# Designs tried in a protein design run: peptides against a protein of PDB entry 4CIC. Part 190

Target 1, 148 residues: chain A of PDB entry 4CIC
Amino acid sequence: KVSTKGHYGVQAMFDLAQHFGEGPVSLKSIAERQGLSEPYLEQLIAVLRKAGLVKSVRGAQGGYILAREPRDIKVGDIIRVLEGPIAPVESVSQDDPEHSLKFDFSVTKSVWEKVKKSIEEVLDSITLADMLKDAEEAQMAQGYMYYI
Target 2, 147 residues: chain B of PDB entry 4CIC
Amino acid sequence: KVSTKGHYGVQAMFDLAQHFGEGPVSLKSIAERQGLSEPYLEQLIAVLRKAGLVKSVRGAQGGYILAREPRDIKVGDIIRVLEGPIAPVESVSQDDPEHSLKFDFSVTKSVWEKVKKSIEEVLDSITLADMLKDAEEAQMAQGYMYY

## One batch from the design tools (peptide; made by RFdiffusion4, then SolubleMPNN)

Design b2_p26_4_s2 (from b2_p26_4, 14 letters changed)
Fold by OpenDDE base, seed 3:
Structure b2_p26_4_s2 (fold): chain B 148 residues (1-148), chain C 147 residues (1-147), chain A 26 residues (1-26)
Amino acid sequence: as target 1 above (148 residues)
Amino acid sequence: as target 2 above (147 residues)
Amino acid sequence: AEEFLKKEGEAITLADGEEYLFRRAE
């Protein structure tokens, strides 16, 4: 499960990726394009900035830029910054101690570990550059459908 | 994340798989072995029964059994029964319409779809029989360490 | 500011259930 935070964080980072090389973009512009509240985006950007994924640019045309090239930012990196490590099922047991079956049933644990690993592999296999490419391909495909 | 419901459901189903062929097991015994409250387990079993994954056996030695062989029950089947389909990111938008960014950002959606697909593939690749085998192998490995 | 993110940060559950793959920020 990706939290809303993770989801919107990826959207915001993708917006910054689309504008990479064009200079800083305002939070307002990102919020408008991504349908986010500006205050919410400010909080997300603060976390992302602290993690070194985005940079603040000062000045009249100030705003935010990606701190790295889109190819150097994995979706997994964004998610880990915003949500922390993908919690194993065991972390579920910590929040409800009454129902936290300390029963480390090793076999069931292994199932969830496999799921976790699979998620991590997927998220770490996708960069913002990959997302940009996918978006371009989708736009081209739409363009071709209009010309046919 | 698999919900607590999914997690405990898989545990309960695995317990039933371990006793498959031995006859019906009581909810009490499952609850004790799996560390679940009996009332909670009753709710889980009710859902699993309704979905046809478990059967109730009546009588003095009544209880529950798997409705199918362990090899014919995927972990994914259990999760889908208990939690429904792995919700796409879009389903989150349905419960909070005010924050449901209708912005179907196609590219971000595709990321979550890939994650979903990956989870489904993993869960559908694991049967209760596979889990039984893994448990046996783990027990054997422990036995070899004690010798 | 952290509290506001917590309230709006409904964990997008990939699977329906209370405990999310990603820690809800307590």
Scores: peptide ipSAE 0.023, ipTM 0.773, DockQ to the pose 0.095; fails the geometry check
Fold by OpenDDE base, seed 4:
Structure b2_p26_4_s2 (fold): chain B 148 residues (1-148), chain C 147 residues (1-147), chain A 26 residues (1-26)
Amino acid sequence: as target 1 above (148 residues)
Amino acid sequence: as target 2 above (147 residues)
Amino acid sequence: AEEFLKKEGEAITLADGEEYLFRRAE
């Protein structure tokens, strides 16, 4: 599962993508549109900024923008920044020494590695530009349903 | 991520697959071989048994066996039994009504649905028989490295 | 037995797995 952090991070980045080229977007406006708490969004944006996916703009019309074009930001990039490496299994913490005879059963590990790889491939195949296109198509489809 | 429950469940089922056709295996022996606590394994096996993936055998040589052949049990079947439906995103609990304006942004939801589908496809493509084959190949490869 | 399954069942399943996919390997 993608954490709430990853989910909201993708939503926030998608909001910034929708406004790409229109100038800086305030955190407040993103929070309102995406149904996020502003303080939570501030934390997410701070991480994304540090990773170089978002830029802060100063001034009266200050806020945040994508640091790259939507086509150059993969969903996988966002997730890796927010969540770290995609891991399919919790590393059973080393801390319980008695159960730490983790027979790292090579075979079971290989199953989870295959899952990891598949997730990475999917997330790396989707850009913010792809998401924008999907949103546009969905809006057009809804518009046609109201006119019929 | 697969939970510890899912991980250990697959390990336990794999152990039963390795002994398939040899008769019932005791939970103690599985726990020892897989590095699991016996009480934890008992809980896992109870769930797997209820789902019909494992059978209990009674008697002095009692224990557990796979209810089906290893080729007829997918890793995905084990995970679904132990973890429920594979969900890529935590359902943000309905309980916080204020943040419940989950704009179910159809687009972001679709991303996670694609991830879910990919995970399901992978897990449903791997059987316990496939895992047995992989283990055999790995043992042979190690044996050749020692010669 | 049931209580232990519930507490450890909060383990991040692929379904509950928000925490598992991205827990840093310490």
Scores: peptide ipSAE 0.025, ipTM 0.774, DockQ to the pose 0.231; fails the geometry check
Fold by OpenDDE base, seed 1:
Structure b2_p26_4_s2 (fold): chain B 148 residues (1-148), chain C 147 residues (1-147), chain A 26 residues (1-26)
Amino acid sequence: as target 1 above (148 residues)
Amino acid sequence: as target 2 above (147 residues)
Amino acid sequence: AEEFLKKEGEAITLADGEEYLFRRAE
């Protein structure tokens, strides 16, 4: 499962991508469009800003913009910023200290490393620009279905 | 993160694979070798048994065996039995009912579906027999380093 | 037994967060 944080973070970044070049977008408007709580979005945006994926614009038309072009932001970059490195194996050791996985069977670990690598490859293969293109194609497909 | 359940389930199944053809293995012996609590392992084995991945053998040498050959059990099969279908997106809607993801943006959903598919492909590409082979290769590599 | 496994059964999370990839559809 992508964490709620990762999911909403990608949604917020995608909203900013849709408005890229149109100037700063208010958090309120993003929250309304994406169905997110404004306080939660503020926390997400703060992290994304600190990581240099989002910029804050000051002034009467203040808000947020992407710090890079949509083509230069991978979904993997967003997830790594919000959730840290994809570490499928490391967390098992922390939650049950009494069950020290004494036998960190190298073989079982290798399975999870393969899963990790696969996830990273997928997320690093998708940019916000790819998502924009997919959205446009979906809208066109819907438009054609209404005219037929 | 693989759930502790999935992780330990795969470990337990791998232990049974290592002993495949040697007869029934006691839960106690699996727990000891894999560093698992016996009560936790009992729960895992119960689920795996119900799903038909493990068989219980009764008698003086009672215990558990794989219900299929190691080559016929995918890691994906074990994970699906223990954790259900890999659903990256579905859980987001349940934990915060007030934040109804009204805009289940088809595009964002498609990203997670791609991730899901990738995970499934990986887990379905690995059998317990593949894991056995990897273990043998690792042991041989260690043996060569000691010589 | 099923309830106990549901609570501990945190699915593969991409992140340290609470949401795991493998939650069973209840």
Scores: peptide ipSAE 0.023, ipTM 0.772, DockQ to the pose 0.252; fails the geometry check
Fold by OpenDDE base, seed 5:
Structure b2_p26_4_s2 (fold): chain B 148 residues (1-148), chain C 147 residues (1-147), chain A 26 residues (1-26)
Amino acid sequence: as target 1 above (148 residues)
Amino acid sequence: as target 2 above (147 residues)
Amino acid sequence: AEEFLKKEGEAITLADGEEYLFRRAE
């Protein structure tokens, strides 16, 4: 499962992508549109900013913008910034050196590595630009359903 | 991430697969081989048994066996039994109806659905028999490196 | 049983109820 942090992080980044080129967006406006608490969003944005995915703009019309074009930001990039490396299983093995029966669970580990790889491939295959396109297509489909 | 429960569940099931056809395996022996606590393993096995993936054998040589052949048990089956359905994101939406700004985050949801599908495909593509084969191949490869 | 699983570190479950797909590798 993607954490709530990852989920909301992607939502916030997607909101910024929808407004890309329109200037800075206030945290308040993002929070309102995405159904997020402003304080929570502030924490997310701070992390994303530190990672260089978001820029802060100062002034009366201040706020946040994407630091890169939507096509240059993968969902995987957002998740890695917010949650760190995709790990399929927490390594239980680190703390008990004595029961390091090195059962080289190489086989079990390989299963989780396959899962990890699959997740990474999916998340790295989706950009914010892809999400924008999907949103546009969905809106068009809804619009046509109201006219029939 | 797979939970510790899922991880250990797969380990325990794999141990049972390695001993499939040899008769019942004691929880103690599984725990020792897999580096698991016996009480924890007992809880896992109880769930797996209830789901029909494991059978209990009674008697002096009692213990547990796989209820099905290793080829008929997917890793995905084990995970679903132990952890439930694979969900990519917790639905935040259920409890706050008022802030149900139904922002049909259909797009965001679709991302997570793709992740879910990918995980399911991987886990459903791997059987305990596949894991046994991989283990055998790994042992053979190690044996050849020593010679 | 649920309490015991909760006390061991927040295992990222693939299940609907657990929030974390990705934990930071400490």
Scores: peptide ipSAE 0.023, ipTM 0.777, DockQ to the pose 0.193; fails the geometry check

Design b2_p26_4_s3 (from b2_p26_4, 13 letters changed)
Fold by OpenDDE base, seed 5:
Structure b2_p26_4_s3 (fold): chain B 148 residues (1-148), chain C 147 residues (1-147), chain A 26 residues (1-26)
Amino acid sequence: as target 1 above (148 residues)
Amino acid sequence: as target 2 above (147 residues)
Amino acid sequence: AEEFLKKEGDAITLADGEEYLLERAR
């Protein structure tokens, strides 16, 4: 499962992709368009910036931009930055060593590794450019339905 | 992500599959073999029983058995019973309506639906019988490395 | 236990389940 952090992170990165080439976008404008709290978005953007997916631009027209072209950013890259390695099973907090999954039953582990691999393959197959294309196609389809 | 509940549920169901045809297995014996707490396993088994994946057998040799053959139980069936529908995104608890994912951005939703579908396809492609076969193959491979 | 598991849905970690068991045992 993708966390809420991952979900909103992809949403914020997609907003930046929609404005790619138009110059810096303010966090306020992203927050308003995406229905996010500005303080929460600041935390997400800080992580994404540190990972080199986003750049901060200073000045009167300051804000944020994608650090790379939308085609060069996979959804998987965003998720790995925000959540770390894709884990198929939620790690029970390491804090209870007695309930440590002592019996890492190799076959059960193999099932979860297959799930992990499948998730990684999907998320690494989708770029922000692919998402932009899908959005454009959806808008065109809606436009045609209003003219009929 | 699969919850710890889903993980242990699959592990317990796999233990029952390994003993399928040998008669009822006690929760104590499953808990010992799988490194699970017996009280936690009782809760898992209660859910699995109610869903018709496990049967309780009463008597001196009582315990639990799979309700169906291992080939007729998918990992996906176990996960759906224990966790409900496979959700690609953790639902933010509905209790904060202000942080409700108000903007169900259709494109973002499509990404998560693709992830969901991929997880479902994997979990529905693996039966308890497949897991039994994989375990047997792994044991044979270890046996050959010692000779 | 079944009702708790239904209410908490997908988010029940082992820790949450153990905490629930501990709270009911008290």
Scores: peptide ipSAE 0.017, ipTM 0.724, DockQ to the pose 0.097; fails the geometry check
Fold by OpenDDE base, seed 4:
Structure b2_p26_4_s3 (fold): chain B 148 residues (1-148), chain C 147 residues (1-147), chain A 26 residues (1-26)
Amino acid sequence: as target 1 above (148 residues)
Amino acid sequence: as target 2 above (147 residues)
Amino acid sequence: AEEFLKKEGDAITLADGEEYLLERAR
């Protein structure tokens, strides 16, 4: 499962992709468009900036931009930055050594590794550019339904 | 992500598959072999039984058995019974309508639907019989490393 | 027993992530 952090992170990155080449976007404007709290978005953007996926621009029209072209940012890259390695099973907190899922059972571990690999392959196959294209196609399809 | 419940449920079902045809297995014996608490396992087995994946056998040698052959039980079937539909994103609890991730953004939703489909395909491609075979092959490989 | 299963079966919710971020900010 992708966390809410991962989900909102992908939304914020997609918003920045939609405005790529138009200059810096304010966090406030992203928050308003994506239905996110501004403080929460600030935390997400800080992590994404530290990972080099986003750049901060200073000045009167300051804000944030993608650090790379949308085609060079995979959904998988965003998720790995925000959540770390894609885990197929929720890690029981390491703090209880007795209930630590000792993934000692090799066979069940192999099932979850297959799931992990499959998720990684999907998320690494989708770029922000692919998402932009899908959005444009969806908007055109809606436009045709209003003209009929 | 598969929950701890799903993970332990698959382990318990796999233990029952390893003993398939040998008769009923006690919850205590499953719990001991799989490193699970017996009360936790009782709850898992109750759900699996209600879903028709496990049968209870009464008597002096009572316990549980798989309700179907290992080849007829997919990992995906176990997960769906224990966790419900495979969700690629954690649902924020519906209880706060303001923070309900309105999956209103069609494009991001489509990404998660692709992930969901991929997970379902993997889990539906693996049966308990496949897991038994993999365990046998792993045991043989370890046996060959000791010789 | 039911309460324990609810707590362990609940996916690391946004709340746990927010709590983790709040604890690290402390």
Scores: peptide ipSAE 0.014, ipTM 0.720, DockQ to the pose 0.237; fails the geometry check
Fold by OpenDDE base, seed 1:
Structure b2_p26_4_s3 (fold): chain B 148 residues (1-148), chain C 147 residues (1-147), chain A 26 residues (1-26)
Amino acid sequence: as target 1 above (148 residues)
Amino acid sequence: as target 2 above (147 residues)
Amino acid sequence: AEEFLKKEGDAITLADGEEYLLERAR
């Protein structure tokens, strides 16, 4: 399961991918296009920048760019940066000792590890370049539906 | 991502699978073996019973049993009963309208749908019978390490 | 605690909860 943070992080990174090669993009413009709050986006971008997925460009035409080409950024890379390791089971809050997963039941753990692996495989199979291609194909399909 | 509810639900159902054919199992005994709180287990079992995955047996030797054979219960069935439809993305709490996923961005949605599908495929590929087999194999492997 | 676990069937990650708390504290 991907958090809201992961979801919006992928969305913001995809916006930067769409503008890759056009120069720096302002946070305001990303927020407006993606329907994100600007303060929330600032937090996301700060994390992504620290992880080296985005670069800040200073100056009057400053903003953010992808630090790597869209083909070199997996969705899994974005999720790992924002959420950490993909966990298939929610950690029981430390605050409820009665609900501590005291029983490391190996068989149930193996089920969740299989789920984890499947999620990782999917997310690591999708790049920002793949997402760009999917967007272009969708736009062409819509364009054809308007001309018919 | 599976909730704690889903996790413990699968664990409780697996305990019932291990005792399948032995008759009714008390909630207390399940709670003790699985390290679950009995009140929490009562809530889980109530949901699972309502969904027809478990049956209650009344009487002095009463308790709970699986409603179907372990081979006929997928992990995915348990999760769907306890959590509802498998969602790859956490829903934003309704209480924060600013964080409402206002933008149904089709491309990002498609990514999460792929994740959803992969999770469903995994969970629907595993039955309680498969889990029983895995437990037996693990126990045999441990037995071989002790001898 | 039990009611909280019932209503928010949507698992908010600890991180999302912290962000939510930070935004409400502003």
Scores: peptide ipSAE 0.016, ipTM 0.717, DockQ to the pose 0.174; fails the geometry check
Fold by OpenDDE base, seed 2:
Structure b2_p26_4_s3 (fold): chain B 148 residues (1-148), chain C 147 residues (1-147), chain A 26 residues (1-26)
Amino acid sequence: as target 1 above (148 residues)
Amino acid sequence: as target 2 above (147 residues)
Amino acid sequence: AEEFLKKEGDAITLADGEEYLLERAR
């Protein structure tokens, strides 16, 4: 499960993706549209900006934009930036063969590594462009339900 | 990512799997072998027992056993018992169609649902028997490195 | 250690599992 930080980060990035090409959006407008506190969003955006996923635009119409096209930003990229690398399970040094404990730990570790790999594969398979497409498809589906 | 509870639960269940067929193991012995506190293990085992994954044996040689064969217990089963259902992202009620907010929330929700599904698929693909096999293979690999 | 376990039914974040694995590796 993704942290609240990861979740809100993806929401904020998705909001920026929806407005991609329209120019810079204010943090206030993102916060209002995403149901986020502005101070919290400021912290998220600061991290995302430092990672080069978001750019700040200065001026009267200042705000934030995606630093790359939505197709070039994976959900996995956002999560890695916000949550850090899905930590490579540091290989606990193989040194002490005698304790059954280390072996059991290794096997359980391998389970979590498989889970981690699967999560990474999923998150790396989804771009902000895919999310935009899914949004459009969902909106079309809702529109058709109101016309029936 | 699995909670500490899920992780320790899988460790405890794996310990029980390693001793499957040898009779009941004491919580103390599991705790010692898994580096767990006995009181914490008692809480985990209580949940696992209530879910029918573990059986308690009473008597002087009492303790716990797996309630099913290692091949019949998925890691996913253990995690679901300990952590609850991988919480369905609470469907924020669909009621107010007008706010763009709900739509964005729906799309982000779908991402997390895909992640959840993938986790479930992985965890449901791994049994305690698979873990035992992986353990045996790892032990063999280590044994060959020392000879 | 006990207080960390009391944080309720919140969905184990991927981060929590890694932090746990990292803390045990120290």
Scores: peptide ipSAE 0.021, ipTM 0.735, DockQ to the pose 0.165; fails the geometry check

